# Peptides against a protein of PDB entry 9IZ0, part 107

Target 1, 345 residues: chain A of PDB entry 9IZ0
Amino acid sequence: ITCLGSNGHTYKQLVKGGNDDLRQDAVMEQVFEQVNGFLRSYRKTSQRNLSMRTYKVIPLALKTGVIEWVQDTIPLGEYLDSAHKVYHPKEWSLSTCRKLIAEKQMEDLETRLKVYDLVCRHYRPVFRHFFLESYADPVQWFTTQTNYARSTAVASVLGHVLGLGDRHGQNILIDKTSGEVIHIDLGIAFEQGKKLPVPECVPFRLTRDVVDGMGITGVEGVFRRCMEFTLETLRREEDSLLSVLEVLRYDPLFSWLISPLRRMKKQKMQLENFNQPESGNITTDASRDPKIQRNNVSGESEAERAILKVRQKLSSTLSVEASVGELIRIAQDPSYLALMFCGWS

## One batch from the design tools (peptide; made by RFdiffusion4, then SolubleMPNN)

Design b2_p14_7_s1 (from b2_p14_7, 9 letters changed)
Fold by OpenDDE base, seed 1:
Structure b2_p14_7_s1 (fold): chain B 345 residues (1-345), chain A 14 residues (1-14)
Amino acid sequence: as target 1 above (345 residues)
Amino acid sequence: ERLELLKKVLEERE
């Protein structure tokens, strides 16, 4: 929809109706605004203008709301699919790569690693070209690539600390003007991504294309340092961050658990991407409601566990550098990426 | 090359 503001400006807005709980997004955006306050207060992060890019979410009802239309953005996955066709027209299609990885989902880690390596050889990184194509001026190119590395670093630390899930290329927008990343669909947080049909096992998305966008230094430049400064800020503000999360513990609108409906929707979307319609009458015997023993772990006990995990991730047991180094290592580890739905791009 | 050098110098200043 397009709304006329009281200021006479027209604002394009996305009305999302259906199964997406925009209250989760709105709450996570509020947490990001508080974290942006901490990043502005600390010299090392403020001097670099480090922030999590936010968007306005207005929940209207249990399953309906209005989302700000972020102008001049593209989904990372949409750009990458288009760019791979242009720069590597002889390589495999994204659909071919997805099919090969999925056909091996039930196989051992060794087999999955071999297929992941094969896919990686036939689907090379291209995200560097986003910056090279979009910015003819060397200063603009450098500035936007730096902004990308900085914003990705902030989002990576926050994504790890808050346990953000579902970080696929359609849920990460790139701002074409600034080069910054904008994370959307925040309804999987506090490690609930581990409960998906394909469990998420990386702390954040640091695939080959995500790294390729950082340019020649990859993770060893602006990205690593900005992760360190962000984590240092969050460790200093641990009590403030935990206090914000404790307020959410008592928010009846916030769900610390993935909804069964979202889990089923994602399971269907994963299956529908594999079912090209061979006209076989698969009688959907929808009747097996697995008696998931609702271990009535009170929503309070799940909130407490989530907050405890956030505290553990902010622990000063390891240095900032050692902690960031380990996170970067795990996020790039082929043994984890080979287990992902799309870990190669 | 020149752009890479400028990038490296600016990344080292951060």
Scores: peptide ipSAE 0.015, ipTM 0.422, DockQ to the pose 0.014; fails the geometry check
Fold by OpenDDE base, seed 5:
Structure b2_p14_7_s1 (fold): chain B 345 residues (1-345), chain A 14 residues (1-14)
Amino acid sequence: as target 1 above (345 residues)
Amino acid sequence: ERLELLKKVLEERE
C-alpha cells in the first residue's frame, strides 16, 4: 500500500497478512534497537557507527501488520542471480546448482562435499561487482564496501547470539545507498532454523559471495575486527540483553517455537524453488488456522532454554578473538555449507 | 593497484 504522511510525502508500506508471525519480527526489531543502544554507548563500536539496520514493523492483529518498505534496496539473492548471468554467462545457472545439491541432499557428507565443490567451481563469486558497478568514485566505493563489511559483521554476531535462521539471499537486503545489509523476515530465531527441512548448521551466512563483497581482504580486516568489537560489546551488556529477552519470556504473544505452518510454508518454498525461477510475490492464501492449544508451560520452558543458549554464546570462556575466529571458521566450513540449501552463494 | 594498497592500509587501521 502507499500511505500519504502528514508531511505530504507518500510512503510505500508492505501489508503482510497470513501465517507469518509479524510479532516475532517486531520483537526482534525491538531487541535490535536495544543492541544498537549498547553499540552506541561503547567507544569501539560507536567510533565505527556499528549498528544492526532495522525496519519498522507495526503488528495490527495476531497475524497481520504493516512492514516498512525499505527503499533503495535489493535482495542479495536477486543481485547475485543477475550478476552471475552477466559476469559468468558460461557458468551454471542457480537452478542447475540448486538441482544438483538437492539430488544429493540424502547422500553422505563425502558425496555432498564433492557436489558442493563441483557447484562452487561452476558458480564463482561475483558480489564484489555490486560495489564496482554502483560507485565510480573510489571514496564512495571504499566507504560502501566498508559499510557492507561492518553491517555484515554486526548482523553475523547478533544473528549467531540470537540464533537467527532462514538467512537466505532473499531475506538479506543490500542498501544501494550505503552498502549496508538489512535482515528481514526475522520469524526464525533462537536456533529454530535447525528445525527446518534442511537444518541450518552455520552460525550466520558467510558464503563465498558474502565474502567476495568484502573485497580483497575478505573476512580479514574490517569484518573480523567489527565482529570482535560487536561481541565484546554484547558480552559487556550481557545482563542488559538477557533482561530484554526475559521480558519476552512473559509475553504470551511471543513464540519461541517455529510454527508448524511456517515450517510447512518453508518446506513448500524449498520444493517450489526447485521447479520455478525465483519470480516475485508469493501471495500465500490464508489457509485455515489449526487451533494448536499452546500450553503456556511449554512456551516458558522454551524461552528459558533460548535465554540459556544466548548466555552460553556470550560466555567469556574463550577470548573475543578466539570466539570470532571459530565462528568465522565454522561459517565458511565446506562440511557445513555442503549441508545447506544454498551454501555456495 | 594503488587503490587496493590504500584499501588494505585503511582496513588494517580500523
Scores: peptide ipSAE 0.015, ipTM 0.407, DockQ to the pose 0.014; fails the geometry check
Fold by OpenDDE base, seed 2:
Structure b2_p14_7_s1 (fold): chain B 345 residues (1-345), chain A 14 residues (1-14)
Amino acid sequence: as target 1 above (345 residues)
Amino acid sequence: ERLELLKKVLEERE
């Protein structure tokens, strides 16, 4: 849909229908707007314009809503697939890599690590080329690469703290104007990604291509420092953040658990990505919701456990530097990445 | 409604 704003500008809007409850996305965007308030209040984060990029979500019904169309963006996964074909035309296709990882999904860790290493040798990082291709001016190139590292650092800390899942390359947009990341499809939060058919074992996405976009310093510079400043701010605002989450505890429309239907949909998408070439069209099959009587008692106990887990992640038991160092280590660990659906890029 | 609840909870802690 295209809407005419009161300012005379036309805005594209995405109408989403089907099985995705946009109320979870809308709630997570509201949490990000509050966190952006905290990031503006502290000198170390404000001086760097640190923010989680947000988009407007208007839920209209259980399965229908309007999403802001984020202009001048590309999905990270779409750029990477195209760039790998250009820069490494003799390397393996993304479909070949996915097939080899899938064929070993039920094997031991040693076998999965060997296949992951093999895939990594035949599918090399290319995301640095996004900045080199898009920005002819050296100042603009450096500025956009810096904005990418900053926005990825904020998203990594906040994604870990809130337990954001389903962070595949199609759910991460790159802004072509600023170089900033925009996270979409926020319906897997509070570590519910661990309940997927392929469990999510990393705190955030920090694959080889995500690091390659940070330039020559990789994680050692703007990214690490901006993670530290973001975590320092969230630790100071722990009580404020927990209060925001406590409001969600009593929201009967918020689900602290992944729905069986959403789990099945993600399972089908994983299986289809093994069998079909190239067409990433998310067909929203309108399957009838079985009226699962949610026992209200189970939802409240899951909300409490989720809030306790957020508090534990904000603990000052370790320094900010030690906590960030451990998060970066785990997010890059081959023993976790080899277990993921697409841990090589 | 949800935004106003979030605002109220923040205003009660300042």
Scores: peptide ipSAE 0.000, ipTM 0.386, DockQ to the pose 0.015
Fold by OpenDDE base, seed 4:
Structure b2_p14_7_s1 (fold): chain B 345 residues (1-345), chain A 14 residues (1-14)
Amino acid sequence: as target 1 above (345 residues)
Amino acid sequence: ERLELLKKVLEERE
């Protein structure tokens, strides 16, 4: 829909209807706005204009809402799929790569690593081309690449601390004007991504293409330093951040658990990305409801565990530099990326 | 060996 604002400007808006609870997204955007307050208050982060890019979410009903249309954006995964076809037309298709990884999903780590390496050799990084194509002016190129590395660093720290899941290339938008990342579909938080059919094992998305977009320095420079400053700010504001999360503990509209519907939708989307429509009448006997072991863990106990995990991630036991170094290492580790649904790009 | 065979089988299907 297009809405006329009180300022006389027209705003495009996305109306989502269906099974997605936009209240989770709205709450996470509110948490990001509070964190943006902390980033503005701290000299090291404010001097760099570090922020999590936010978008407006207006939940209208349990399953319906209006989302701000983020203008001049592209999903990272859409850009990468298109760019790989242009720059590496003789490499494997994204579908071929996905199929190979899925066919080995139940195999041992050694086999999965070999398949991941094979996929990586036939699907090379291209995200550097986003900046080279989009920005003819060297100052604009450098500014946008810097903004990308900065925004990715903030999103990576926040994504780790809040345990954001579902960080695939379709849930990460790139702003074509600023180079900043915009994270969308925030309904998998507090490490609920580990409960997905393909568990998320990385703290944030730092795949080869995500790194290729940082330019010649990769993770070493703007990205690492901005992660350090962001984590330092969040550690200083630990009590403030935990107080914000404690308010959410008492919000009857907030769910600390992944909904069975979202879990099933994710499972279905994973399966549909593997099924080319071969016209075979597979009567999928949908009757095997996996016995949801309703561990009667009260919603309060899950909120308490989530807050405790946030506190643990903000621990000063390791230096900021050591903590960031370990996070970057884990996020790039083939032993984790080979376990992911799409860890190669 | 088995991975090179899988590669070949996929290259023959594209």
Scores: peptide ipSAE 0.000, ipTM 0.204, DockQ to the pose 0.045

Design b2_p14_7_s2 (from b2_p14_7, 6 letters changed)
Fold by OpenDDE base, seed 4:
Structure b2_p14_7_s2 (fold): chain B 345 residues (1-345), chain A 14 residues (1-14)
Amino acid sequence: as target 1 above (345 residues)
Amino acid sequence: EKKKLLEEILKKRE
């Protein structure tokens, strides 16, 4: 829909109807706005204009809401799929890569690493081309690439600390004007991504294409330093951040757990991305509902565990540099990326 | 080696 604002400007808006609880997204956007307050208050982050890009979410009903249409954006995964076809037309398709990784999902780590390496050799990084294609002016190119590295660093720290899941290339938008990343579909938080059929094992998305977009320095420079400054700010504001999360503990509209419906929807989307329609009557006996051990852990106990994990991630036991170094290492480790649904791009 | 792994992956589909 297109809405006329009180300022006389027209805004495109996305109306989502369906099973997605936009209240989770709205709450996470409120947390990001509070964190943006902390980033503006701290000298090292404010001097760099570090922020998490936010978008407006207006939940209208339990399953319906209006989302701000982020203008001039493209999903990272959409750009990458298109760019790989242009720059590497002889390499494997994204569907081929996905199929090979999934066929080995139940195999040992050694087999999964071999398949991941094989996929990586037949699907090379291309995201550097986004900046080279989009910005003919060297100053715009450098500015947008810097903004990308900065925004990715903020999103990576926040994504780790808040345990944001579902960070696939369709849930990360690139702003074509600024080069900034915009994270969408925030309904998997507080490490609920580990409860998915393919568990999320990385702290944030730092795949080869995500790194290729940072240019010749990769993670070494703007990205690493901006992660360090962001983590330093969040450690300094730990009590403020925890107080914001404690308010959410008492929000009856906030769910600390992944809904069974979202879990099933993601499982189905994972399966549908593998089913080319071969016309075979496979009666998938949907009757094996894996016994959800409803551990009757009260919703309060899950909120408390989530807050405790946030506190643990903000611990000053390691230096900021050591903590960021370890996060970057884990996020790039083939032993973790080979376990992911799409760890190669 | 890598060609053999692809061939093994393809042979497990037949």
Scores: peptide ipSAE 0.000, ipTM 0.229, DockQ to the pose 0.039
Fold by OpenDDE base, seed 3:
Parts: C-alpha cells; sequence; structure tokens
Structure b2_p14_7_s2 (fold): chain B 345 residues (1-345), chain A 14 residues (1-14)
C-alpha cells in the first residue's frame, strides 16, 4: 500500500495479512527503542552512535498490520547469493550446499562437521565486496564498513540477550546508504528459535560472510569493542530493561511461546528451502512430528522463565570482555554452525 | 511507575 502522509510525502507500506502476528514485532521494536534510550544515555555507546536500527510496525488486527517499507535496503541473503555467483562462479551453488547439509542433517556431529567443512571450501565468503562495490570513496567505504560492524555488534548483543531467533539472511536487511543492519521478522524471541525444526544453537548470526563484511580486522576490530560497550550498557541498565520486559508479562497480546501455526509455517519454509526442485523424489516423510507435549505452562510461567534467562545473560559473574569473547567463540564455532540451516554464509 | 509505563506502551499501540 502507498499512503499519503499529512506532510504530503508518499510512504510505501507492506501490509502483511494472513498468519503472521505483527504484535510480536511491534513489541520487540518498542523494546529496541527503550534500549536505544540506554545506548544514548551511556557515554561509551553514545559517542559511537550505537543503536539497534528500528522500523515502524502498526498491528491492525490479530493477523494484519502495516510494516514500514525500509527504503534503500537489500536482504543480506539476496546480496550474498548474487555476489557469490559474480565473484566465485566456479564454486558450488547455494542449492547444492543446502542439499548436502540437508542430506546429513540426521547424521552425527563428526559427519556434519565434514560436510560443513566441504561446503565451506566450495562456498567462500563474499560480503566484503558489498562495501568495495558500493563505496568508491575510501572515507565512505571506511565509514559504512564501520557502521556495519557497529550495527552488527549492537544487534548481536541485543539478539543474544533477548534470545532472537530466525536470523537467516532474508531477515537481516543491509542499509545501502549507511551500511547498518536492520533486523526484521522479530516474532521468534526468548530462545524460541531452539523450538524450530532446525534448532538455532548460536547466540546470534556470526557466519563467515557476516564476519567478511567487517573487513580485514574481522571480529577483533570495531565489532568486539562495540559488543563490549553494548553489553556494559545493558548490564548497567539491567533493572530498567527487566522492568520493560515485566510490562510484557502482563500484556495478554504478547506470546512468550512460538505459536504452533508459526512453527508449522517455518517448518514448511525450511523443508521447501531444502526442496528446491532438483528432480530427486526425496519423500521427506513429515509423519514424525515429535509430540512436543503441550505442557500448558501458563503464559506467566514462560514469561518468568524468559525474564530469568535475560537476567542470567546480563550477569556480571564474568567480565564484559570474557562474556563477549565467549559469545563470539560460540557464534563462530563450527560445531554449532554445522548444525544450522545455513551456517556457512 | 510500571503502571505508567504500561499505559504509555498501550497508548502507543492505539
Amino acid sequence: as target 1 above (345 residues)
Amino acid sequence: EKKKLLEEILKKRE
């Protein structure tokens, strides 16, 4: 839909209808705006203009709402697929890599690591080229790459603390003007990504292409330092952040659990993304639904458990540097990435 | 305080 604003500007808006509950996205955007307040109040984060990029979400009903159309963006996964074909035309296709990982999904960790390593050797990182192609001026190149590393660091800490799931390359937009990341489809939070058909086992997305976009310093430059400053700010504002989340405990419209319908939709999308039609009849017998016992754990008990996990992630038991170091290690660990739907890029 | 914050969050959704 295109809306004419009272200011005479036309705004493109995406109307989602059907099965997506935009109330989850709207709540997470409100949490991000509060966190952006904390980042602006703290000297170490404010001096670096650290923020989570937000977008406007207006829920209209249970299954309908308006999302801001973020102009001048590209999905990370769309850029990576296009760029990989240009820079590495002799390497494997994304479909070939997905197929090989899928075929070994039920195998042991050792077999999955061997296949992940094989895929990594035949599908090299390319995301550095986004900055090299888009910004001919060295100052613009350096500024946008720095903005990317900063934005990714904020999103990584906040994504870990809030347990954001479904962080695939289509749910991460790159702003072509600033180099900043914009996270979309926020309805999988509070570690509900572990309940997906392919469980998410990393704290945030830090794949080889996500790191390649940080340039020569990789994670050891702006990214690590900005993660540290972000985590230091969130630890300082723990009570403020927990008070915002406690408000959501009393929101009857907020779901602390992934809906069965959303889980089934993501299951189907994961299976369809594995089943790009190369003409092989892989009859995936969908009949083994593991009876995840609907323990009707009251929504209050799930909210309490989610808030306790957030508190635990903000614990000062380890230094900020040690905590960030461990998060970066886990997010890059092949033993976790080999278990992911797309851990190689 | 929590009640005012709840009212402010709810009022931004209307």
Scores: peptide ipSAE 0.014, ipTM 0.411, DockQ to the pose 0.017
Fold by OpenDDE base, seed 2:
Structure b2_p14_7_s2 (fold): chain B 345 residues (1-345), chain A 14 residues (1-14)
Amino acid sequence: as target 1 above (345 residues)
Amino acid sequence: EKKKLLEEILKKRE
């Protein structure tokens, strides 16, 4: 849909229908808007314009809503697939890599690590080329790469703290104007990604291509420092953040648990990505929602556990530097990445 | 504050 704004500008909007509950996305975007308030209040984060990039979500019904079309963006996964074909045309296809990882999904960690290493040797990072191709001016190149590292750092800390899942390359957009990341499809939060058929075991996405986009310093520079400043701000605002999450405990429309239907849909998408060539047409099968009587008592106990887990992640027991160092280590650990659906890029 | 934020969250869903 295209809407004319009161300012005379024309805005494209995506109408999403089917089985995706946009109410989860709308709530997470509101949490990000509050966190962006905290980031603006502190000198160390404000001076760097640190923010989680947000988009407007208007849920209209259980299965229908309007999403702001984020102009001048590309999915990270779409760029990477195209760039790998250009820069490494003799390497393995993404489909070949996915197949080899899938064939070993039920094997031991040693076998999965061997296959992950083999895939990594035949599918090398290329995301640095996004900045080199898109920005001819050296100042613009450096600025956009810096903005990428900053926005990825904010998203990494906040994604860990809120337990954001389903952070595959199609759910991360790159803004072609600023180099900033935009996270979409926010309906897997509070560590519910661990309940997927392929459990999520990393705190955030920090794959080889995500690091390659940071330039020659990788994680050691703008990214690490911006993670530290973001975590320092969230620790200072712990009570404020927990108070925002406590409001969601009383929201009858918010789900602290992944629905069985959404779990099955993500399972089908994982299986289809093994068998189908390149056409990422998300067929929204309109399967009838069984009226699962959600026992209200189970939702409240899950909200309390989720809030407690957020508090634990904001603990000042370790320094900010030590906490960020451990998060960066775990997010890049091959023993975790080899277990993921797409840990190599 | 919490009540006002809940009302804002609910208004964005109606």
Scores: peptide ipSAE 0.013, ipTM 0.467, DockQ to the pose 0.019
Fold by OpenDDE base, seed 5:
Structure b2_p14_7_s2 (fold): chain B 345 residues (1-345), chain A 14 residues (1-14)
Amino acid sequence: as target 1 above (345 residues)
Amino acid sequence: EKKKLLEEILKKRE
């Protein structure tokens, strides 16, 4: 929808209707706004303009809302699919790579590692080309690549701490003007990604292409240091962050659990990527609202468990450097990446 | 503070 603002400007807005809990997206954006307050108040993060990029979500009803259309963006996965065809036309297609990983999804770790390594040798990173193509000026190139590494670092720490899941290439937008990442579809949080049909086992998305976009230094330098400063800020503001999450415990509209409908939709999307689109209009008349008596007691116990996990992730038992080092290691570890859904790599 | 933040969260949904 295009809306005319009172200022005479036209704004494109995405009206999302359906089973997606836009209330969860709106709440997570409010948490990000509070975290951005902490990042602005702390010298080490403020001096680097570290922030989680946010977008406006206006829930209009229980299942409908308006989402801000983020202008001048591209989904990471859309760019990567096009760029791989241009720069590596002799390599395997993304569909071939996904198929090979998918065919081995039920196999042991050793078999899955062999297939993942084989796919990686036949599908090389290209995301560095986004910056090289888009910015002919060396200062703009360096600035946008730096902004990308910074925004990815903030999103990686915050995504780990809040247990943000479903970070596939279509749920991460790249801002073509700034190089910053924008995370969308925030309805899988507080480690609910571990409840997906293929459990998420990495703390955040740090695939080979995500690293290739950081340039020659990869994770070493801007990215690692910005993760450290972000985690240091969140540890400092632990009580403030936990107090924000405690307010959500009393929010009757917030769901600490993945909805059965969203789980089923993700399961179908994971299965439909295996089958050719047979054009069968299965109008599943999802009109039978199962009155799941959400016992309020179950929601409160899930909120308590989620807040406890956030507190555990903010623990100062390890140094900031050691904690960030381990997160970066796990997020890049083939033994974890080979276990991810075939659409992850 | 917590009550004000809840009221702000709820007002952004009205």
Scores: peptide ipSAE 0.014, ipTM 0.471, DockQ to the pose 0.018

